# Ledger of designs, part 182: peptides against a protein of PDB entry 7RZF

Target 1, 358 residues: chain A of PDB entry 7RZF
Amino acid sequence: PFQEEHLKQLYKIVPIKDIRNLYVTFPIPDLQKYYKSNPGHYLGHLIGHEGPGSLLSELKSKGWVNTLVGGQKEGARGFMFFIINVDLTEEGLLHVEDIILHMFQYIQKLRAEGPQEWVFQECKDLNAVAFRFKDKERPRGYTSKIAGILHYYPLEEVLTAEYLLEEFRPDLIEMVLDKLRPENVRVAIVSKSFEGKTDRTEEWYGTQYKQEAIPDEVIKKWQNADLNGKFKLPTKNEFIPTNFEILPLEKEATPYPALIKDTAMSKLWFKQDDKFFLPKACLNFEFFSPFAYVDPLHCNMAYLYLELLKDSLNEYAYAAELAGLSYDLQNTIYGMYLSVKGYNDKQPILLKKIIEKM
Target 2, 358 residues: chain A of PDB entry 7RZF as posed
Amino acid sequence: PFQEEHLKQLYKIVPIKDIRNLYVTFPIPDLQKYYKSNPGHYLGHLIGHEGPGSLLSELKSKGWVNTLVGGQKEGARGFMFFIINVDLTEEGLLHVEDIILHMFQYIQKLRAEGPQEWVFQELKDLNAVAFRFKDKERPRGYTSKIAGILHYYPLEEVLTAEYLLEEFRPDLIEMVLDKLRPENVRVAIVSKSFEGKTDRTEEWYGTQYKQEAIPDEVIKKWQNADLNGKFKLPTKNEFIPTNFEILPLEKEATPYPALIKDTAMSKLWFKQDDKFFLPKANLNFEFFSPFAYVDPLHSNMAYLYLELLKDSLNEYAYAAELAGLSYDLQNTIYGMYLSVKGYNDKQPILLKKIIEKM

## One batch from the design tools (peptide; made by RFdiffusion4, then SolubleMPNN)

Design b2_p19_8_s1 (from b2_p19_8, 9 letters changed)
Fold by OpenDDE base, seed 1:
Structure b2_p19_8_s1 (fold): chain B 358 residues (1-358), chain A 19 residues (1-19)
Amino acid sequence: as target 1 above (358 residues)
Amino acid sequence: SPWPEKPYIPEWVERVLLK
């Protein structure tokens, strides 16, 4: 375990490539034995959330961060790390202290709200979905991953252990949150801007870096992180599938899409899946407008409309993605194209949300 | 990225930060 002398350290690292990354790391206890509750996953889900009121949403709004990932990582024997990793913008590189302050404000919000059983249940449900369809969707990576899991889990649980959330343990969530404190932080900033400003070289990779103690005043600022009213827990993910029933192949099923509706205003084609047998669907809509591309002005208006529509749907995009749903909106020479793909069960909900914004 | 995303640290960073 890191002793106090190893904490509150800042590493300025020079990359080979022009990348800007921030790693905020916290030593935490070994959580492997708590795999059935997986408090690190719960926290990673919330800290790494991309919806409204999330940490990432706020940091993006300021133009400081492009992406954010939060979660646990294996460490040496007897401990792990909780890591918040962000991709920094050029402006964000100048505001690292403030970025980390916002991280602690979000963590403080999580402490204030306390562990939420419904969030745990969503994590459980999402993991169950991922487990159920893992082998069907991604066959190539499975064998190598199983070998690693066998070292940590009983053979009977190996198949489920990574995905099996069974026990809501608010005490363990709070325990991990208690480790996510400024006094327990190790920070790395990766940027070419540190070139020529380093004094150490890592032995194995030749990485140039500088190590500095984080000033006590900065630690205190982070310790005094208040509740930021912009941070909110995510809303319930309404897109998580619960029904995975696969309908029997109809006798009238065709190898190609069949026209099942033909009206003056619409044509509908349908093909039942006869190959994959997954509880998934692909809904494709082509909208035709005689005005969409009649002249450059209408083309520009149609483009702007679609951009505004996409922006208005951003609040659902992440939740849909987590639930294994996706949508696509494109301008076409005749109007607009909409696609909704993924698990069938909640597609109508997503489609309704899209239509309500149109 | 497929959920849950695990933090990725390149080995060259990991050796500085975690070691």
Scores: peptide ipSAE 0.473, ipTM 0.898, DockQ to the pose 0.578; fails the geometry check
Fold by OpenDDE base, seed 5:
Structure b2_p19_8_s1 (fold): chain B 358 residues (1-358), chain A 19 residues (1-19)
Amino acid sequence: as target 1 above (358 residues)
Amino acid sequence: SPWPEKPYIPEWVERVLLK
């Protein structure tokens, strides 16, 4: 574990590629023994959330960050790291201190709200889905992975240990959250802007960097991070599938889509899956409007409409994606195309949300 | 994805930041 003298450090790193990244890292205890509760995953889920009121949503709204990832990483023997990584915009590179302040504001929000069992349950359910439908890895890759896992987990749990959450441990969540403090931070900024401003070279890769202590005044600012009213816990993910029943193949199943409804206003084709046997469906809607492409004005209006619709649906996009659902909206020469894909169980909910915005 | 994408730290960053 890092001693106090190794904390509160800033590393300015020169990349080979033109990339801008921020890594905010916290030394944490080894959590491997707590894999059944996985408090680091709980925190990573919330800190890395992309929904309304999330850390990423706020940082994007500022124009400072494009992407955010949060989670635990293995360290040396006896400790791990919790890492928040963001892709920085050019503007974000100028506001790193403020970005990190927002991180601590969000962390403070998590402390104020306390551990939420429903969030743990969602993580559990999502992991169960991912485990259940994990593609069978090729035998060679699978055996090598198992061998590695056997070092850390009981034989009986090797297959499930990475995915199976069993125990809600608010005490462990709080313990990890207590390590996510400014006094325990190590920061790396990756940018070409540091070229010619470094004084150290990493031996293995020749990476040029500068190391400096984070000023006490900056640490204090982060320590005094208040509750930012823009940060909110996510709402319950209503798209998480719970029913995985696969309907039996109908005797009259067609190899091609069959027309099952034909009206003046609508045609419906259906094909049952006869190959994959997954509890998934693809819903495709083509809307025809004689007015969509009558003239350039109508084309522009149709385009604008879809852009606004997509923007209005953005609040659901992340939650849907997490739950293995996706949607697509496109302009067509005849009107609009809508596709909803993924687990069939909650597709009607997503479809309803789309229709309500339309 | 709620799966914390394991923060991808390039090895060249990891050796500076985590060692």
Scores: peptide ipSAE 0.434, ipTM 0.900, DockQ to the pose 0.631
Fold by OpenDDE base, seed 2:
Structure b2_p19_8_s1 (fold): chain B 358 residues (1-358), chain A 19 residues (1-19)
Amino acid sequence: as target 1 above (358 residues)
Amino acid sequence: SPWPEKPYIPEWVERVLLK
């Protein structure tokens, strides 16, 4: 484990590639024995969330960060790390202290709200979906992964241990949150801007870096992180599928889409899946308007309308993605195209949300 | 996004940051 002298350190690292990254790391206890509750996954889900009121949403709004990932990583024997990694913009590189302040504000929000059983249940449900379809979507090299897992899990649980959340342990969530403090931080900033400003070289890779103690004033600023009213817990993900029933193939199933509805205002084609046998569907809608392409003004208005619509739907984009749903909206010469794809169970919910914003 | 169960840190960063 890291001693106190190894904490509150800043590493300025020169990359080979032109990348800008921030790694905010916290030594934490070994959580492997708690795989059934996986408190690190719970925290990673929230800290790494991309919805409204998330850490990433705020940092993106300021133009400081492009992407954010949060979660636990295996360390040496007897401890782990919790890591928040962000891709920095050029502007973000100038605001690293403020970015980390926002991280601690979000962590403070998590402390204030306390562990949420519904969030745990959401993680459980998402993992169950991932587990159920793991083998069907991507034949991953199971053998190498299983070999690694066998070192940590009983043989009987190896197949499920990574995905099956069984126990809500708010005490363990709070325990990990208590380790996510400024006094327990190790920070790395990766940027070419540190070239020629380093004084150390890592032995194995020749990585040039500078190590500095984080000033006590900065640590105190982070320790005094207040509640930022912009940070909110995510809303419940309504798109997580729970029904995975595959309907039997109809005897009269056509190899091509059949016209099942023909009215003056609408035509509907349907084709049952006869190949993949997944609880997934593709909904495609083409909307026709006589005004969509009449003149440049109407074209511009139609374009603007779709951009505004997309913006209004952005709050659902991440939740839909997590749940294995996607949507697409495009202008056409005749009007608009909408597609909804993914697990069929909650597609009607996503479709309703889209229509409500139209 | 949440970090996958095995978050990837480049080894050249890990050797500086985590050792």
Scores: peptide ipSAE 0.441, ipTM 0.893, DockQ to the pose 0.434; fails the geometry check
Fold by OpenDDE base, seed 3:
Order: sequence, then structure tokens, then C-alpha cells
Structure b2_p19_8_s1 (fold): chain B 358 residues (1-358), chain A 19 residues (1-19)
Amino acid sequence: as target 1 above (358 residues)
Amino acid sequence: SPWPEKPYIPEWVERVLLK
């Protein structure tokens, strides 16, 4: 375990590649024994969320961060790390202290709201979907992975332990949140801007870095992180599939799309899956407008319309992606193309959301 | 991205930050 002298440290690291990354790390207890509740996954899901009111949404709105990942990582014996990793913009590199302040504001929001059983249930359901439809791992990788996890899990649970959440443990969530404090932080900033400003070299990789203590005034600033009204818990993910029924192949199933509806305003083709037998569908829509490409002005208006439509759908994009749904919107020479792909169960919900924004 | 996303730390960073 890190002693107090090892906490509140800042590492400025020179990369080989032109990358800008921030790692905010907290030592946490070994949570391996709590795999059935996985409080680190719960927190990672919320801290790493990309929806409205998320940490990433706010940091991205400021132009400081491109991507954000939060979660637990295995450490040495007897401890783990909780890590928040962000890809920094050039501007974000100048605002690292403020970025970390926002992280602590979000963490404070999580403390104020307390553990949410519905969020745990969503994590459970998402993991169940991921487990059910996991790709076959390569035998060598699979066997090596199993051998590794046998040290942590009963043999009977090895196949499921990484995916199946069984126990809601708000006490453990709170326990981990109590470790996500400024006094426990270790920060690394990765940037070429530190070239020639380092005084240490890591022995194994030759990585150049500088280590410095985070000033007490900065720690206090982070400790006094107030609730930021821009941060909100995510809304319930309405796109998580619950029905995985595969309908039997129809006797009259054609190897090509068949016209099943023909009207003055629409044609519908359908092809049943005869190969994959997954509870997935692809919905493709071509919209035709005589005005879409009549002249450059109309082309530009059609383009702007789709950009605005995409922007209006951003609130659903991440939730849909987590649930294994995706959509695509494109301009065509005839008008617009819409595609909705993924698990079929909640596709009508996503499609309705898209149409309501059109 | 593949869910659940786990934070990825390159080994060259890990050796500085976590050791």
C-alpha cells in the first residue's frame, strides 16, 4: 500500500509519440473478493459516462478533453487503483488543475446522490448482454485468461465472474468513493511539452519524467470541490435489450429482400436472417426529396439539417451504443439515408427518438 | 467502445505512476 509520502504526487512524463494524457489515480483496497458486486465497475460506469451531465460532457464542452475512461485496475498484492484517464487537448494541458477539480466535483455529486440500485441493475443487465454475446476468444488467450483468474475465483464461477453482477453493495460503493479524495491522489501528465524539463529516467523503458509534490493549496482547492450544477446522474438507459428471442425462419424466407409493402409514398423490403441467428436487425431507410439536391443552396440546407439532427440525437448516442444499438445519418443525392443497427428489441425506441427529432 | 471500458495505462506510464 502507498504510504502518505507517496500520495499527492504529480508525474510529468515525456512520451515517444505526440500524445497528451492525464491519469488521475487513487489507491483503493483490493476489491477482487467483491467481484459479485464490483463497486469499481459501478463507479467506472458513472465517472466514464458520456451522456448529458457527465464528467466528459462538461470537460469536452470546455474544449479540454477529447475522451475519458474511468475504472479500477489491478495493482500489486493487497491493493488496486481507481484511475480516471483523459485524452487532453492542447488547451486542456493548460487546465489540468481545473480538469481535476471537475473530477472531484463529479465525485462529490456521486457522494451526494448516494449509490443507486437502478444504476447497478443497468450495469448488471449490460454485462449480461456482453456475456451472452461475447465472441469466442482464441483458445490460447482464453486458457491463459482462465488460468489467471483461477487465482481469484472459484472454478465454477470463472466463466461468469467477469460479467455477472449479483449483489448490490452500496456500502462498498461508498467505501471506494471515500478513497477517491485529493489527499489520496497520484497524477500523471503525459506530454511532449515536458521534454527537456525532466530530471528522472525510468529504468525499464527509459521514460523521462519529473516527480513533484502537488502543492497543498491545490490539494485544498480540490478538497473544497463544491457541487457543480452541470453534473447530473445519467438517465435510465431505455435501449438495454431484455428480449433475445430469435424467431424461426419462415418457410417462404427468400435469400434476397422481398417487397412486403408497396404504397404511393413508401416501399418496404424485408429479409430474414438465415445465417447468423442473432437477435439483431438492420433497419435502412432511404428518404427521397425532389428538393434535396436541386441546387447548391438546397444541398447546403440538407447538410445543415442533418448536422443539427445529429446534434439533437447526441443525448441518445452513448446510451444506444452501450446497449449495442447504433444509428447512422447521411446525406444522399436523393435526400437522406438513415440506418439503425443492433439488438432488435429496443430498435423501435431508438427509431422513434430519431423520428421525433426529425 | 467495447463496454465495459477499462482504463488503459501503457506499461511505460504504469512503471512511473503505479510503482
Scores: peptide ipSAE 0.468, ipTM 0.895, DockQ to the pose 0.553; fails the geometry check

Design b2_p19_8_s2 (from b2_p19_8, 11 letters changed)
Fold by OpenDDE base, seed 5:
Structure b2_p19_8_s2 (fold): chain B 358 residues (1-358), chain A 19 residues (1-19)
Amino acid sequence: as target 1 above (358 residues)
Amino acid sequence: SPWPKKPEIPEWVERILLQ
């Protein structure tokens, strides 16, 4: 475990590749025994969320960060780390103190709202989906991971321990949140901009770095992080599948798409899955407009329309992705193409959301 | 690994930051 002397440290690290990364690290207790509640997963879900009102959304809006990941990592015996990692823009590199302030503002928001059982339930449901279909999607990757997991979990639970959440433990969530404080922080900034400004060399890799104490005034600034009104808890994910029923193969199932509807304004082709037997569907819509490519003006308007539509749907993109749904919108020479793919159960909900924005 | 994405730290950073 890190002593107080090892906390509030800043490491400026020179990379070999031209990358800009920020690592904000907190020592936390060993949570391995609490794998059934996995409070680090709960916090990683919220801190790493990409929806409206998320930490990432705000930092992207500032132009400071491209990507954000939050979660727990194993440490030495008896402790773990909670780490928030961001990919920094050139501008973000100049605003690291403010980025970290926003992290603490978001953490403060999580403290103010308290643990949410519905969020835990969503994590549980998402993990259950991932577990249920893991073997069907990647048969080769399953065996190598089991050996590593056997070291940490009983044999009977090895298959499920990483995926199955069973116990909502708000006390453990709060306990971890209490460790995510400025006084417990270790920060690393990775940038080539530190070249020639370092005084230490790591022995194994020859990495050049500088270590410095974070000033007390900066720590106090982070300790006094207020509630930023831009941060909100995510809304409930409406796209999480709950029905995984596979319909029986019809006797009249065709090996190719069959025309099942033919009208003056629409044609519909359908093919039942006869190979994969997954509760997934692919919906493809091709829209034809006689005006789509009549002239450059119409082409530009169609392009602009699609860009605006995509922007308006961005609020659903992350939630859909988490739930194993995706959509694609493209301009075609004849009009527009829409595709909705993934678990079939909540596809109608996503399709409705798309239509409502059209 | 199950969702969410876990933070990935290169070993050359880990040796400085976590040791």
Scores: peptide ipSAE 0.517, ipTM 0.925, DockQ to the pose 0.572
Fold by OpenDDE base, seed 2:
Structure b2_p19_8_s2 (fold): chain B 358 residues (1-358), chain A 19 residues (1-19)
Amino acid sequence: as target 1 above (358 residues)
Amino acid sequence: SPWPKKPEIPEWVERILLQ
């Protein structure tokens, strides 16, 4: 629906609240019919990824962006939008052109690498987890949601269509990527810094804004986005659960933790879940060192050690979060505390990763 | 919304950017 005249536009928008946001939007074909492959979700997963080599990681490292979200949005009938939205820092507001350049560099990286079936499989697996537990953790008022979904999906697929990926369609991924070009961009910058510099008022909300054509020179810079060696595809997420079996409650299950191991170097307590009946576990470890709190130097060294350990584990933080796992590390007066929580299936993998960094 | 997170655009921005 957008003609060429409507593309390559920049909107400077004055917010009521003190917020700084960037919206980079691309008109794309209506992808609703392709819900089984959902190429927009595939691209949203990668563009919105927060791991090492991600777009967000690079933009955060420069101090320009706090958060990033990428994905498709419904438009009017016959078209959709792909949107990259970032929360800008004060410094990032001064580097919007460079931020968008990095977006196109990342998109160029995706083109160069091509569609990856393993990434699709991860999206499928993550959606399967979300689908399986959607009702167990948060009873949602289904009624209003179902009504909206019925407009887009067959009745028989309404419950699953949003979650179940069935078809890997690299052709559709490439098709969407081909629409994510500088010549197709519409940009909005939201900042109070534009106050008094606007010449238009939006009719419905009274929002003040300025519309400008993006200079051809800037478009050309974005079109010539090279491969930035800092951008990499994410590594495989090893933490995605696949086994959701709930073990039967033992007859002798105690209402409190029972000591199941008692050695000179370790004590282990165990309690089976008798309340939630989820394939989740909480692992808590307390490590004791006679040197941890002996003097200020040792305390400082213990603190520094933990900070370094946390930093070394940061590469797993996002992948663990996506997979429904979390970890926590804290200094104690006797040493260190470690907790691992979430789906039990891949907890040993996360625990091993933590131990390997220790 | 299902994973991944979808971009949220306030209506007051959407009316400018997407119309």
Scores: peptide ipSAE 0.522, ipTM 0.926, DockQ to the pose 0.542
Fold by OpenDDE base, seed 1:
Structure b2_p19_8_s2 (fold): chain B 358 residues (1-358), chain A 19 residues (1-19)
Amino acid sequence: as target 1 above (358 residues)
Amino acid sequence: SPWPKKPEIPEWVERILLQ
């Protein structure tokens, strides 16, 4: 573990590439033994959440951050790190202190709300989905990873350990949250703007950097982070699949899409999956309007409509993505195209949400 | 775990920040 002298440090690092990154790092205990409860995963889910009321949502609204990732990282023996990493905008680089303040405000919100069993259950369910389909969706180099896992888990649990959430341990969540404090922080800012302002060189890579103590006044500011009313816990993810039943292949299944409905107002084509055997579907809708592209004004109106529609659906985009659902909306020369893809179980819910916003 | 996304730190940053 880092001694007190190693905490509250700021590193200004010069990159080779024109990148702007912030790393806010907290030393935490080794959580490997708690893999069945995985409190770091719980916190990473919430801190890294991208929905309304999330940390990222607020930081994006200010134009300071593009992306945010939160989670645990392995360290040396006996300790780990919890890291919040953000991609900074040019403006965000000027507001790093405020960005970190917002991080602590969000963490304070998590403390105030306390551990939520329903959030843990969602993490469990998402991991169960990932486990169930890990080998079916993308061939991953599974063999090399197993060797590393054997060092941490019993042989009988090796296949499940990375995905297994079994025990809700609010005490461990609170324990980790208690480590996410300003007095326990190590900060790195990566920017070319520090070129010529450094006094150290890293031995292995030749990276130029400056190390500074974070001023006590700044630490105190972060310690006094109040509750920001803009931060809210996420709502329940209604898109998480629970039914994975694959319907039997029909005797009349065609190798190509068959026209199953033909009316004056609509045509419907259907093809059952005969190859992949996944509980997934792809719904494609093409909407035709004779007025959509009749003139430049209508084209612009149709474009604006779709942009507004996309914006109104942003509240669902992240939750859908986490649940293995996606949607796409595009303008076409004849009107509009909508696609909904992923696990079939909750597609009707997502489709309904889209239609309600149309 | 496959999700949430884990922080990725380049080695050249890691050697400064985590050592």
Scores: peptide ipSAE 0.516, ipTM 0.929, DockQ to the pose 0.567
Fold by OpenDDE base, seed 3:
Structure b2_p19_8_s2 (fold): chain B 358 residues (1-358), chain A 19 residues (1-19)
Amino acid sequence: as target 1 above (358 residues)
Amino acid sequence: SPWPKKPEIPEWVERILLQ
C-alpha cells in the first residue's frame, strides 16, 4: 500500500506526442474478490457518464476537458487504483486545480445521494447485453484474455465474470467512495509545456518528469468541495434493450426492400434481415420539402434547423449510445435524412424522442 | 470489455504514477 508519504503527489510528465492528459488516481483495496458486485464499475459508470449533469458535461461546458474516463485499474502488490482520466484543452491545462475540485464535487454528490440500486441494475443490464452479443461482434478479443482471467475467477465463471453483475453491494460502493478523497490522491499531468521544467527521468522509458507535493492549501480546497448544483445523477436509461427476440425469416422475404405502405404522403420499404440474425434494425427516413433548397436562405435555415435539432437531442445521445442505439440527422437536397440504428427493442422510444423535438 | 470505458494509462505514465 502507498504510505502517507506517497500520497498527495503531483507528477508533471513530458510526453513525446503533443498530448494533454490529467490522471487523478486513488489507491483502493483489491476489489477482485468482489467481481460479482464490481463497485468500481458502478462508480466508473457514474463518474465517466457523459449525460446532462455529469462531470464531463460540466468540464466541457467550461472548455477545460474534451473527454473523461473513470474506473478501476489493477495495481502492483494486490492493490487497485481508481483513476479519473481527462483529455485537457489548452485552457484546461491552466485550470487543473479547478478541474480536480469539480471531480471532488461530483464525488461528494455521489456520497450525498448514496448508492442507487437502479444504477446497479442498469450496469447489470448493459453488461448482460454486451455479454450476450460479444461472440457475434468481437470474437477475436475474447480468447486472448482467458489466460489472465483464470487467475482471478473460478473456471466455471471465467466466461461470465467480467460481464455479469450479480450482487448489489452498497457497502462496497461507499467503501470505495471513502477512498476517493484529496488526502489519498496521486495526480499526473501530461503536457509538453513541462519540457525543460523537469528534474527526473524514468528509467525504463526515459520519460522526463517532475514530482512535487501538492500544497496543503490545495488539498484543503479539495477537501472542502461543496455540492455543486450543476451535478446530477443520470436519469434512467430508457433505451436499454430487454427483448432480444429474433423473428423467423418470412417465407416471402425478398432480398431487396419491398414496398409495404404507399400513400400520397409516404412510402414505406421493408427488408427483413437474412444475414446477421441480430435483434437490430436500421430505420431510415427521408423527408422531402419543396422549401428546403429553393434558395440559399432556405438552405441555411434548413441547416440551422438541423443543428438546433441535434443540440436538442444531445441529452439522449449518450444514453442511446450506451444502449447500442444511434441516430443520424443530415440535410439533403430535398430536405432531411434521419437514421436510427441498433437494437430494435427501444428504437420506437428514441424515434419518438426525435419526433417530439422536430 | 464491459462498458463503461476503462481508463487506459500508457505504461510510461503508469510507471511514474502507479509505482
Scores: peptide ipSAE 0.511, ipTM 0.924, DockQ to the pose 0.572

